# Peptides against a protein of PDB entry 3OAK: the designs that were tried, part 26

Target 1, 145 residues: chain A of PDB entry 3OAK
Amino acid sequence: DDLEQYLDEKILRLKDEMNIAAQLDIDTLNKRIETGDTSLIAMQKVKLLPKVVSVLSKANLADTILDNNLLQSVRIWLEPLPDGSLPSFEIQKSLFAALNDLPVKTEHLKESGLGRVVIFYTKSKRVEAQLARLAEKLIAEWTRP

## One batch from the design tools (peptide; made by RFdiffusion4, then SolubleMPNN)

Design b1_p12_2_s3 (from b1_p12_2, 4 letters changed)
Fold by OpenDDE base, seed 4:
Structure b1_p12_2_s3 (fold): chain B 145 residues (1-145), chain A 12 residues (1-12)
Amino acid sequence: as target 1 above (145 residues)
Amino acid sequence: SVVNNPFVLPEP
């Protein structure tokens, strides 16, 4: 199926772009720590975020997203940064919102590691209360009998 | 591409 192939390629490209963005931000922050150059700002994920959200919000891409483990890249985007900080409020909020509309199953959580990270957000004292609640909502939905 | 983030959180 040409459409299915096209969608697979689309998601795989985005997955790669997301991973690259994450690594670039990590590199930037590591350099910032090493050099003390406060002008170094990690912005790659933020710049790509609108595209990520757009893709995650499309119902016709849901199966492709889940089948290609794009959630692994979502997990990567949610992980702590080299300086110990968490991704920006906007990234957290946007991703949690997008995840809420995806038919995520246990198998997807296992292969992506997303569940563990989201649980972290429910427990972390550094997470904004509003976002912790969103994380809790996701966990509740994913662990529903 | 990055397959695994070196800052992976420990198991809760």
Scores: peptide ipSAE 0.027, ipTM 0.608, DockQ to the pose 0.607
Fold by OpenDDE base, seed 5:
Structure b1_p12_2_s3 (fold): chain B 145 residues (1-145), chain A 12 residues (1-12)
Amino acid sequence: as target 1 above (145 residues)
Amino acid sequence: SVVNNPFVLPEP
């Protein structure tokens, strides 16, 4: 089917873009640590965020998103950075909101590793309370009988 | 602009 192939290619391209953005930000922060150059700022994920949110919000892409394991790239974006910090408030908020509307199943959590990362956000006392509550809501929905 | 979380946390 031509449409299915088009949608697969669209999601796989975004997945690659997300992974590249994450790695570029990691490289930037590592260089900042090594050189002490405080002018180096990681911005690749935040620049791509609007496109990611737009794609995740489209109901007609849900099956393609889940089948191609785009959630693995979402997990990568939520992981701690080289300096030990977490991604920006806006990234966390936007991704948690988008995940709430996807029909995520156990198999998707296993193949992406997303469940473990979201649980981390429910346990940290330094995570913004608002975001911890969003993470808790996701875990409750995913573990519902 | 949007920046990283200022709090340092351990790995998940």
Scores: peptide ipSAE 0.023, ipTM 0.639, DockQ to the pose 0.084
Fold by OpenDDE base, seed 3:
Structure b1_p12_2_s3 (fold): chain B 145 residues (1-145), chain A 12 residues (1-12)
Amino acid sequence: as target 1 above (145 residues)
Amino acid sequence: SVVNNPFVLPEP
C-alpha cells in the first residue's frame, strides 16, 4: 500500500528529527555544565514542537504514530535533562494534550516506556499543578478497567 | 559527559 508506506516514512522521519533535537539539547546542557557557559541554551525541541504537535493531532496518522513507536520519542522529550530540569512548560502541556487524544494501549506504553515517565509527572513536586493533573488523567485512562 | 537517566529504556 503506497499510502501506508508514505505515512510510515513520514512518521519515521519525524521520529528521527525528534531524537536528534533531544540529543542536541542534551549535548548543549552537558556542555553548559562542563564549561559554565550560561549563554548555552537548549532550544532544539522547542523549535520542533509545532511540527510535532501538528502531526500528533492528525487523526489519520494515529495508527502510523502508534505502530512506529513515535511515543518513544515523546517519552524521550519528557525525560529530565542533564541539569536536573524538566522540559519547558509548553512542551509538557502540548504533549500531554496530544496524548489525551490518541488511542494509546498497554502495548504502546510498554514499548515506549511512556507510562513510567508520565507517572513521574504525577509524583514530582517540580511539576506545575495543572500539568500534574493532566498526567493523572492520562494514567487514569490508561489504567481504567 | 553523559548523564545517567533512570527513565531511559533500551532501544527496541
Scores: peptide ipSAE 0.028, ipTM 0.625, DockQ to the pose 0.162
Fold by OpenDDE base, seed 2:
Structure b1_p12_2_s3 (fold): chain B 145 residues (1-145), chain A 12 residues (1-12)
Amino acid sequence: as target 1 above (145 residues)
Amino acid sequence: SVVNNPFVLPEP
């Protein structure tokens, strides 16, 4: 119906915006590496983060989020950057928190690749303890019988 | 200003 179509379009637009933000940050960091210009800072994801969190937090959007594979874009945001670093602490914390409230199922993890990425956050001893615990919590919830 | 997390992880 009209509402469902509206919600689908809303999520698909956000998905596109997230993917663009991720690519722009990648481009910025690649340029930083190439030029040595330490003033170049990847800020596109951080700028968009409040909107992402707002959408992910809305219970009435959960089905639309999952059905449109928005979690693929969440996965992209969590992947290591060109310099090997992780996305900002705030991005990690905010996304893990938001994911905790979504009714994520195995099929969503498979189609998004999110499961594998979150597992990596549980493996690195350099990841801050708080974030590692959040990642472990998600894995435990997603793998429970 | 906001900076990236300096911790390095293997690519997924």
Scores: peptide ipSAE 0.027, ipTM 0.650, DockQ to the pose 0.086

Design b1_p12_2_s4 (from b1_p12_2, 4 letters changed)
Fold by OpenDDE base, seed 5:
Structure b1_p12_2_s4 (fold): chain B 145 residues (1-145), chain A 12 residues (1-12)
Amino acid sequence: as target 1 above (145 residues)
Amino acid sequence: SKVNNPFVLPEP
């Protein structure tokens, strides 16, 4: 099916872009720590966020998103940065909102590692209360019998 | 060198 192939390629390209953005931000912050150059700012994930949100919000892409393990890249984007900080408020909020509308199953959580990271957000004192609540809602839905 | 991130989970 030509359409299915097109959608797979689209999601796989985005997955690569997300992984690259995350690594570039990590490299930037590591260099900032090593050199003390405060002009170095990690901005790659923030720049790509609108595209990520647009893709995650499309119902017709849900199966392709889940089948290609795009949630692994979502997990990577939610992990702490080298300086110990968390992703921006907007990244957290946008990703949690998008996840709420996806038919995520246990197998997807296992292959992506997303479950453990979201649980972290329910427990961390560094996370804004409203985002911790969103994380709790996701965990409740995913663990429902 | 990359700073170790304790929240990175291995792929199954």
Scores: peptide ipSAE 0.031, ipTM 0.643, DockQ to the pose 0.165
Fold by OpenDDE base, seed 3:
Structure b1_p12_2_s4 (fold): chain B 145 residues (1-145), chain A 12 residues (1-12)
Amino acid sequence: as target 1 above (145 residues)
Amino acid sequence: SKVNNPFVLPEP
């Protein structure tokens, strides 16, 4: 119906914005590596984060979020950056918190690749202990019989 | 050149 179409379009627009932000940050950091210009700072994801958190926190959007594979963009945001660094602490914390409240199923993990990335966060020595624990909690929930 | 991301899966 009209509402469903509106919500689909809303989520797809956000998905596009997230993907653009991620690519711009990747391009910035690749350019930083190539040129040595340390004044180049990747800030696009951080700027968009409040909007992402707002959408992910709305219960009435859960089905639309999952059906449109927004988790693929969440996965992209969690991936290591070209310079080997991880997304900011705030991005990690906010996304893990949001994921904890979503009814994520195995099918969503497969189509998004999110499971593999979150497992990475349970094993990496670069991840803050509190965030590693959040990642472990998610994996435990997703693999529970 | 761009760094390869090992977490990115091939597009279907």
Scores: peptide ipSAE 0.029, ipTM 0.623, DockQ to the pose 0.139
Fold by OpenDDE base, seed 4:
Structure b1_p12_2_s4 (fold): chain B 145 residues (1-145), chain A 12 residues (1-12)
Amino acid sequence: as target 1 above (145 residues)
Amino acid sequence: SKVNNPFVLPEP
């Protein structure tokens, strides 16, 4: 129906925005590495984060989020950056929190690759302990029989 | 010179 279509389009637009933000940050950091210009700061994901969190927090969007594989973009946002660093603490924390309230199923994990990335966060020495615990919680929820 | 992200996987 009209509402469903509207919601689909909303989520698909957000996916695009998220992917663009991620790519812009990647480009920025690659350029930073290439040129040594330390004034180059990747800010696009951080700027978009409030909107992402807002969308992810809306119960009425849960099905649309999952059906449209928005989690792929979430996964992308969680991936290590070109300089080897991880996304900002705020991005990690906000996304993990948001994921905790979504009815994520195995199929969504497979199509998004999110499971693999979150597992990474449970193992990485570079992840803050509190975030590693959040990642562990997610994995436990997703893998429980 | 672009740094590759090893976590980027081919789409299923």
Scores: peptide ipSAE 0.030, ipTM 0.635, DockQ to the pose 0.149
Fold by OpenDDE base, seed 2:
Structure b1_p12_2_s4 (fold): chain B 145 residues (1-145), chain A 12 residues (1-12)
Amino acid sequence: as target 1 above (145 residues)
Amino acid sequence: SKVNNPFVLPEP
């Protein structure tokens, strides 16, 4: 119906915005590496984060989020950056928190690749302990029978 | 140069 279509379009637009933000940050960091210009700071994801969190927190959007594979864009945002760094502490924390409240199923993990990335956060020595624990919590929830 | 990301997964 009209509402469902509206919500689909809303989520699909957000996916595009998230993917663009991720790519722009990648481009910025690659340029930083190439030029040595340490004034270049990747901030596109951080700028968009409040909107992402707002959308992910809406219970009425859960089905639309999952059906449109928004989790793929969440996965992209969690991946390591060209300079070897991880996304900001706030991005990790906010996304893990948001994921904890979504009814994520195995099929969503498979189509997004999110599971493998979150497992990485449980194992990485570079991840803050509190965030590693959040990642472990997610994995435990997603692997429950 | 763009660094390869080992966590990039193929589309289903």
Scores: peptide ipSAE 0.031, ipTM 0.642, DockQ to the pose 0.148

Design b1_p12_3_s1 (from b1_p12_3, 4 letters changed)
Fold by OpenDDE base, seed 3:
Structure b1_p12_3_s1 (fold): chain B 145 residues (1-145), chain A 12 residues (1-12)
Amino acid sequence: as target 1 above (145 residues)
Amino acid sequence: AFVLPDDAQPLQ
């Protein structure tokens, strides 16, 4: 199926872009720590965020997103950074909102590690209250009997 | 339903 192949390639390209953005931000922050150069700012994920949100919001891409484990890259984007800080408020908010509309199943949570990261956000004292609530809603949905 | 470990957290 030509369409399925096209969509797979599209999602896999985005997955690569997301992983590269995450690594570049990690490298930037590690260099900032090592050199003390406070002018080094990690911005690659924020720059790519609009594209990520756009793709995650498209219903016709849901199966392709889940089948290709794009949620692993979403998990990576939500992980704490080398300096212990969390991703920007906007990244957290946008990703939690997008996840709420995806038909995420247990198998997707297992293969991506996303469930473990989201539960972290329900327990962390440094997460904004409104985002912690969004994380709680996701966990409640995913663990619903 | 998916069951998560109680102490699950991401790596830094």
Scores: peptide ipSAE 0.033, ipTM 0.698, DockQ to the pose 0.542
Fold by OpenDDE base, seed 1:
Structure b1_p12_3_s1 (fold): chain B 145 residues (1-145), chain A 12 residues (1-12)
Amino acid sequence: as target 1 above (145 residues)
Amino acid sequence: AFVLPDDAQPLQ
């Protein structure tokens, strides 16, 4: 119906915005590596984060989020950057919190690749202990019998 | 239940 179509388009637009933000940050950091210009700062994901969190927190969008594989863009945002660093503490914390309230199923983890990334956060020595615990909580929930 | 490989890592 009209509402379903509107919600699909809304989520697909956000998915595109998230992917663009990720690519722009990658481009910025690659240029920083190539030129040595330490004034280059990747800020696109951080700027978009409040909108992402707002959408992920809305119960009426849960099915649309999952059906349109928005979790693929969440996975992309969590991946290591070209210089080997991880996304900001705030991005990690906000996304893990939002994921905890979504009815994520096995099929969503497979089609998005999110499961592999989250388990990485449980093992990485570069991740803050607080965030590693949040990742562990998600893994436990997703692998429950 | 979803089973994750022990050596699972992101692509980058």
Scores: peptide ipSAE 0.036, ipTM 0.692, DockQ to the pose 0.487
Fold by OpenDDE base, seed 2:
Structure b1_p12_3_s1 (fold): chain B 145 residues (1-145), chain A 12 residues (1-12)
Amino acid sequence: as target 1 above (145 residues)
Amino acid sequence: AFVLPDDAQPLQ
């Protein structure tokens, strides 16, 4: 119906915006590496983060989020950057918190690749202890009997 | 339950 179509379009637009933000940050950091210009700062994901968190927090959008594989874009945002660093502490914390409240199922983890990324956060020594614990919590929830 | 491989890691 009209509402369902509206919600689908809303999520698909956000998905596109997230993917663009991720790519722009990658481009910025690659250029920083290539030129040595330390004034280049990747800020696109951080700028978009409040909107992402707002959408992920809405219960009425949960089905639309999951059905449209928005979690693929969440996965992309969590992947390591060209310089080997991880996305900002705030991005990690906000996304892990948002994921904790979503009714994520096995099929969503498979189609998004999110499961593999989150388990990475449980193992990497580059991850802050607080965030590693949040990642562990998600894995425990998703793999519970 | 979802089963993750032991050596799973991000593509990048």
Scores: peptide ipSAE 0.035, ipTM 0.697, DockQ to the pose 0.482
Fold by OpenDDE base, seed 5:
Structure b1_p12_3_s1 (fold): chain B 145 residues (1-145), chain A 12 residues (1-12)
Amino acid sequence: as target 1 above (145 residues)
Amino acid sequence: AFVLPDDAQPLQ
Protein backbone atom coordinates (compact mmCIF):
# COMPACT_ATOMS: atom_id res chain seq x y z
CA ASP B 1 0.00 0.00 0.00
CA ASP B 2 1.44 3.32 -1.13
CA LEU B 3 -0.05 5.33 1.73
CA GLU B 4 1.23 2.92 4.39
CA GLN B 5 4.71 3.06 2.91
CA TYR B 6 4.62 6.85 2.79
CA LEU B 7 3.56 7.06 6.44
CA ASP B 8 6.25 4.58 7.53
CA GLU B 9 8.93 6.63 5.80
CA LYS B 10 7.59 9.83 7.35
CA ILE B 11 7.74 8.45 10.89
CA LEU B 12 11.13 6.79 10.42
CA ARG B 13 12.58 10.09 9.16
CA LEU B 14 11.23 11.88 12.23
CA LYS B 15 12.62 9.15 14.48
CA ASP B 16 16.08 9.71 12.99
CA GLU B 17 15.75 13.49 13.32
CA MET B 18 14.78 13.15 16.99
CA ASN B 19 17.70 10.86 17.76
CA ILE B 20 20.13 13.20 16.01
CA ALA B 21 18.75 16.23 17.87
CA ALA B 22 19.18 14.45 21.21
CA GLN B 23 22.76 13.44 20.45
CA LEU B 24 23.70 16.92 19.21
CA ASP B 25 22.41 18.47 22.43
CA ILE B 26 24.37 15.93 24.49
CA ASP B 27 27.52 16.70 22.49
CA THR B 28 26.99 20.45 22.96
CA LEU B 29 26.59 20.14 26.72
CA ASN B 30 29.58 17.82 27.06
CA LYS B 31 31.71 20.30 25.12
CA ARG B 32 30.42 23.13 27.32
CA ILE B 33 31.55 21.21 30.41
CA GLU B 34 34.94 20.34 28.92
CA THR B 35 35.79 23.80 27.55
CA GLY B 36 33.93 26.10 29.92
CA ASP B 37 32.48 27.92 26.92
CA THR B 38 29.20 29.26 28.30
CA SER B 39 28.10 30.40 24.83
CA LEU B 40 27.43 26.76 23.89
CA ILE B 41 23.67 26.22 24.21
CA ALA B 42 21.78 22.99 23.48
CA MET B 43 18.75 23.90 21.35
CA GLN B 44 18.24 21.10 18.82
CA LYS B 45 15.39 19.34 20.62
CA VAL B 46 13.58 22.63 21.29
CA LYS B 47 13.84 23.57 17.61
CA LEU B 48 12.36 20.23 16.52
CA LEU B 49 9.66 20.06 19.22
CA PRO B 50 6.85 21.70 17.18
CA LYS B 51 7.25 19.11 14.43
CA VAL B 52 7.27 16.25 16.94
CA VAL B 53 4.10 17.53 18.62
CA SER B 54 2.39 18.00 15.27
CA VAL B 55 3.08 14.40 14.24
CA LEU B 56 2.13 12.88 17.61
CA SER B 57 -1.21 14.72 17.54
CA LYS B 58 -2.42 13.22 14.25
CA ALA B 59 -4.83 10.33 14.74
CA ASN B 60 -4.10 8.89 11.30
CA LEU B 61 -0.43 8.41 12.31
CA ALA B 62 -1.05 6.58 15.60
CA ASP B 63 -0.59 3.05 14.23
CA THR B 64 2.53 4.06 12.30
CA ILE B 65 3.98 5.84 15.34
CA LEU B 66 3.50 2.79 17.56
CA ASP B 67 4.51 0.18 14.95
CA ASN B 68 7.82 1.94 14.25
CA ASN B 69 8.69 2.44 17.94
CA LEU B 70 8.79 6.25 17.76
CA LEU B 71 8.19 6.09 21.52
CA GLN B 72 11.81 5.00 21.93
CA SER B 73 12.86 8.42 20.63
CA VAL B 74 10.32 10.06 22.94
CA ARG B 75 11.94 8.17 25.83
CA ILE B 76 15.40 9.34 24.75
CA TRP B 77 14.19 12.96 24.75
CA LEU B 78 12.96 12.57 28.34
CA GLU B 79 16.22 11.15 29.74
CA PRO B 80 18.56 13.25 31.92
CA LEU B 81 21.27 15.35 30.25
CA PRO B 82 25.05 15.07 30.90
CA ASP B 83 24.92 17.58 33.76
CA GLY B 84 22.08 15.62 35.39
CA SER B 85 19.42 18.16 34.44
CA LEU B 86 16.15 17.22 32.78
CA PRO B 87 14.78 18.39 29.42
CA SER B 88 12.99 21.74 29.35
CA PHE B 89 9.58 22.28 30.92
CA GLU B 90 8.02 22.70 27.47
CA ILE B 91 9.45 19.43 26.16
CA GLN B 92 8.12 17.51 29.17
CA LYS B 93 4.70 19.17 29.06
CA SER B 94 4.24 18.75 25.31
CA LEU B 95 5.31 15.10 25.26
CA PHE B 96 3.17 14.10 28.25
CA ALA B 97 0.15 15.78 26.65
CA ALA B 98 0.75 14.04 23.33
CA LEU B 99 1.22 10.63 24.96
CA ASN B 100 -2.14 10.96 26.69
CA ASP B 101 -3.95 10.73 23.35
CA LEU B 102 -2.08 7.71 21.95
CA PRO B 103 -3.44 4.16 22.32
CA VAL B 104 -0.24 2.95 24.01
CA LYS B 105 -0.15 -0.77 24.90
CA THR B 106 2.11 -2.87 27.12
CA GLU B 107 4.21 -4.08 24.21
CA HIS B 108 4.97 -0.47 23.20
CA LEU B 109 6.05 0.42 26.72
CA LYS B 110 8.39 -2.58 26.83
CA GLU B 111 10.03 -2.08 23.44
CA SER B 112 10.54 1.67 24.00
CA GLY B 113 11.44 1.75 27.70
CA LEU B 114 9.01 4.65 28.08
CA GLY B 115 7.20 3.25 31.12
CA ARG B 116 10.33 3.24 33.28
CA VAL B 117 11.19 6.83 32.36
CA VAL B 118 7.68 8.16 33.00
CA ILE B 119 7.53 6.50 36.43
CA PHE B 120 10.78 8.35 37.22
CA TYR B 121 8.98 11.63 36.56
CA THR B 122 6.32 10.69 39.14
CA LYS B 123 8.99 10.26 41.83
CA SER B 124 11.69 12.85 41.11
CA LYS B 125 11.91 15.91 43.37
CA ARG B 126 13.47 17.83 40.46
CA VAL B 127 10.28 17.63 38.38
CA GLU B 128 7.67 20.38 38.56
CA ALA B 129 4.55 19.27 40.45
CA GLN B 130 2.33 20.01 37.46
CA LEU B 131 4.35 17.69 35.23
CA ALA B 132 4.61 14.97 37.87
CA ARG B 133 0.80 14.90 37.93
CA LEU B 134 0.67 14.50 34.16
CA ALA B 135 3.10 11.59 34.42
CA GLU B 136 0.93 10.04 37.13
CA LYS B 137 -2.11 10.19 34.86
CA LEU B 138 -0.22 8.32 32.14
CA ILE B 139 0.91 5.61 34.56
CA ALA B 140 -2.64 5.22 35.85
CA GLU B 141 -3.97 4.80 32.32
CA TRP B 142 -1.27 2.33 31.27
CA THR B 143 -1.74 0.16 34.37
CA ARG B 144 -5.54 0.14 34.20
CA PRO B 145 -6.97 -3.42 34.60
CA ALA A 1 -2.16 -4.50 32.79
CA PHE A 2 1.42 -3.28 32.46
CA VAL A 3 3.45 -3.64 35.66
CA LEU A 4 6.11 -1.00 36.28
CA PRO A 5 9.18 -1.66 38.43
CA ASP A 6 9.13 -0.17 41.91
CA ASP A 7 12.43 1.66 41.52
CA ALA A 8 12.87 4.58 43.92
CA GLN A 9 16.32 5.41 42.51
CA PRO A 10 16.60 8.45 40.22
CA LEU A 11 17.68 8.04 36.61
CA GLN A 12 21.27 9.01 35.78
Scores: peptide ipSAE 0.030, ipTM 0.685, DockQ to the pose 0.350

Design b1_p12_3_s2 (from b1_p12_3, 4 letters changed)
Fold by OpenDDE base, seed 5:
Structure b1_p12_3_s2 (fold): chain B 145 residues (1-145), chain A 12 residues (1-12)
Amino acid sequence: as target 1 above (145 residues)
Amino acid sequence: AFVLPDDQQPLQ
């Protein structure tokens, strides 16, 4: 119906915005590496983060979020950056917190690749301890019987 | 339940 269509379009637009933000940050960091210009700062994801968190927190959007594989874009945001660094602490924390309240199922993890990325955060020595614990909590929830 | 692959290699 009209509402479902509206919600689908909303989430699909957000996916696009997230993917663009991620790519712009990658481009910025690649240019930073290439030129040595340390004034280049990747800020696109951080700027969009409040909107992402707002959407992920809305219970009435859960089905639309999962059906449209928004988690793929979440996965992209969590991947290591060109310089080997991880996304900002705030991005990690906010996304892990938001994911905790979503009814994520196996099929969503597979189609998004999110499971593999989150397990990385449980193993990496570069991840802050409190964020590693959040990642572990997610894995426990997703793998429980 | 979701079963994570046995992957000892880091993403990067």
Scores: peptide ipSAE 0.033, ipTM 0.679, DockQ to the pose 0.319
Fold by OpenDDE base, seed 1:
Structure b1_p12_3_s2 (fold): chain B 145 residues (1-145), chain A 12 residues (1-12)
Amino acid sequence: as target 1 above (145 residues)
Amino acid sequence: AFVLPDDQQPLQ
């Protein structure tokens, strides 16, 4: 099916773009640590965020998103950075909101590692209370009997 | 019900 193939390719391209953005931000922050140059700022994920949110919000892409393990890239975006800090407030808020509308199953959580990361957000004192509550909501939904 | 692990995995 031509449409299915087109959608697969679209999601796989976004997955690649997300992974590249994450790595570029890591490289920037590692250089900041090594050189002490505080003018170095990681902005690649923030720049790509609107596109990510747009894709995650489309109902017709849900199956393609889950089948191609785009959630692995979502997990990567949520992981702590080299200096131990977390991604921006806007990234956390936008991704948690988008995840709430996806029919995520146990198999998707396992293959992406997303479950472990979201649990981290429910326990960390570095996370804003508002976002910790959103993470708790997701965990509650994913662990239903 | 599924029980999620609560440890943070290293960046892949």
Scores: peptide ipSAE 0.030, ipTM 0.681, DockQ to the pose 0.624
Fold by OpenDDE base, seed 4:
Structure b1_p12_3_s2 (fold): chain B 145 residues (1-145), chain A 12 residues (1-12)
Amino acid sequence: as target 1 above (145 residues)
Amino acid sequence: AFVLPDDQQPLQ
C-alpha cells in the first residue's frame, strides 16, 4: 500500500545515502594514503550517522529496514577502512546499540553479511573492549537456539 | 539460530 511503498522508498534512499557516504570516506582515505595529505579526513559516515541512528531506532521501520537489507549498508559501515582502521568509535557504538533493538533473524544476517562483520568485532584486538562486548551480546542473541 | 559459514575470510 501507499505507506509501505513510502517506507520502502525511505529506507532505500537511506541505504543509497549510506553506501555513498561509505564510498566517499573510502575515496578520501585512499587519497590520503596516496598523497600523504593528512588534512584529508573521512567524515561522511559520521555526518550521516545521526540520520541512520534515527531511522534504525524507529520501531515502525523495523520490518522495512530488514526487508530492504539496510543491514548490508550497516555492514559496509562497520567494515575496516582502506588504511586498516576501523570506523569511528561513535559509529561502532551507535550501530551496535541500534542493532540490539532490531529483530534481526538469520536470513537478514546472511543476506547482509552482518554476522561475519560483527564476529570480527568480537575477535579483533583493534576494537575497544567495550564495543567488543556489545558485539558479543549481539552474536549471543543471534545465535540463541 | 545463526551459524557462521566455515569460509570466513578477513574483512581487510
Scores: peptide ipSAE 0.033, ipTM 0.680, DockQ to the pose 0.403
Fold by OpenDDE base, seed 3:
Structure b1_p12_3_s2 (fold): chain B 145 residues (1-145), chain A 12 residues (1-12)
Amino acid sequence: as target 1 above (145 residues)
Amino acid sequence: AFVLPDDQQPLQ
């Protein structure tokens, strides 16, 4: 089907863009640590975030998102950074909100590794209380019988 | 019901 192929290509392009943005931010922060240049700021994920949120919010893309394991890139965006910091508040908030509206199943959690990362956010003392509650809500939903 | 692992994976 032409539409299905188009949607697959769209999601796979976004997945690639997300992975590139994450790696560029990691490279920036590693260089910051190595050189001591505090003017180096990781901004690639934040710049791409509006596009990511737009795609994740579209109900007609849900199957394509899940089938192509876009959640793996979401997991990557939520992982701690080389300097020990967490992704920006806005990234956390936007992604947790988007995840709440997706029909995520156990198989998607396993193939993406997303479950482990969200559990981390329920326990970390570095996470804002508001976001910890969102993470807890997701875990409760995903572990229901 | 599925029980999620509670450990964090290393950075890639």
Scores: peptide ipSAE 0.031, ipTM 0.671, DockQ to the pose 0.680

Design b1_p12_3_s3 (from b1_p12_3, 5 letters changed)
Fold by OpenDDE base, seed 3:
Structure b1_p12_3_s3 (fold): chain B 145 residues (1-145), chain A 12 residues (1-12)
Amino acid sequence: as target 1 above (145 residues)
Amino acid sequence: AYVLPDDQQPLQ
């Protein structure tokens, strides 16, 4: 119906915005490495984060989020950056918290690749302990019989 | 119970 179509379009627009933000940050950091210009700072994901969190927190959007594979864009935001660093603490914390409230199923993990990335966060020594514990909780929930 | 792969494939 009209509402379902509207919500699909809304989530797909956000998905595009997230992917663009991720690519712009990657481009910025690659240019920083190539030129040595330390004034170049990747800020696009951080700027968009409040909007992402707002959408992920709405229970009435859960089905639309999962059906349109928005979790693929969440996975992209969590991947290591060109300089070998991880996304900001704020991004990690906010996304892990939001994921905890979504009814994520095995099919969504496969479609997005999110499961593999979150497992990475449970093992990496570069991740803050509190976030590693949150990642572990997610994995435990997703692998329950 | 589903067992997740533990390897990560980065975008770049």
Scores: peptide ipSAE 0.036, ipTM 0.675, DockQ to the pose 0.658
Fold by OpenDDE base, seed 5:
Structure b1_p12_3_s3 (fold): chain B 145 residues (1-145), chain A 12 residues (1-12)
Amino acid sequence: as target 1 above (145 residues)
Amino acid sequence: AYVLPDDQQPLQ
């Protein structure tokens, strides 16, 4: 119906924006490595984060979020960057918090690859202890009978 | 229960 179409378009637009932001940050960091220009700072994901958090927090969008595989874009945002660094503390914290409230099922984890990335955060020595615990909580929730 | 692999794949 009209509402479902509206919500699909909303989520698909955000998904596109998230993917663009991720790629722009990757391009920035690759150029930083190539040129040595330390003034190049990857900020596109940080700028878009408030909108992402707002959408992920809406209960009425949960089905649309999951059906359109927005979690794939969340996974992309959490992946290590070209220089080996991780996304900002705020991005990690905000996304883990948002994921905790979504009714994520096995099929969503498989189609997005999100589970693999979150497990990475439970094992990495570069991740803040607070965020590692949040990642562990998500894994426990997703793997329980 | 869903069993997740513990390996992190390279950035796609």
Scores: peptide ipSAE 0.030, ipTM 0.654, DockQ to the pose 0.635
Fold by OpenDDE base, seed 2:
Structure b1_p12_3_s3 (fold): chain B 145 residues (1-145), chain A 12 residues (1-12)
Amino acid sequence: as target 1 above (145 residues)
Amino acid sequence: AYVLPDDQQPLQ
């Protein structure tokens, strides 16, 4: 199916772009730590965020997103950074909101590692209260019998 | 759309 192949390629390209953005931000922050140059700001994920949110919000892409394990890249974007900080408030908020509308199943959580990361957000005292609540909501929905 | 600059939050 031509459409199916097109959608697969689209998602796989985005997955690659997300992984690259994450790595570039890691590199930037490592360099910031090494040089002490506080003007170095990791912005690659933020720059790509609108595209990620746009894709995650499309119902017709849900199966393709889940089948290609795009959630693994979402998990990567949510993981702590080299300086011990979490991704920006905007990234957290946008991703949690997008995840809330996806038909995520147990198998997707396991193959992506997303469940474990979101649980982390429910436990951290440094996470904004509203985001912690969103994370808790996701966990509740994903663990519903 | 406008996207806010990265504002990393420290871990506990």
Scores: peptide ipSAE 0.027, ipTM 0.637, DockQ to the pose 0.039
Fold by OpenDDE base, seed 1:
Structure b1_p12_3_s3 (fold): chain B 145 residues (1-145), chain A 12 residues (1-12)
Amino acid sequence: as target 1 above (145 residues)
Amino acid sequence: AYVLPDDQQPLQ
């Protein structure tokens, strides 16, 4: 119906915005590496984060989020950057918190690749302890019988 | 229960 179509379009638009933000940050950091200009700062994901968190927190959007594989864009945001560094602490914390409230199923993990990335966060020595614990909690919930 | 792979794929 009209509402379902509206919600699909809303989520797909956000998905596109997230992907663009991620690519722009990658481009910025690649240029920083090439030129040595340390004044180049990747800020596109951080700027969009409040909107992402707002959408992920809406109960009425859960099915639309999962059906349209928005979690693929969440996975992209969590991946290591060109210099091997991880996204900001705030991005990690906000996304892990939001994921905890979504009814994520095995099929969503497979189609998004999110499971592999979150496991990485449980093992990495570069991740803050509190965030590693949040990642571990998610893995435990997703792998329960 | 589902067992998740623990290796991360390269960035697309």
Scores: peptide ipSAE 0.031, ipTM 0.659, DockQ to the pose 0.632

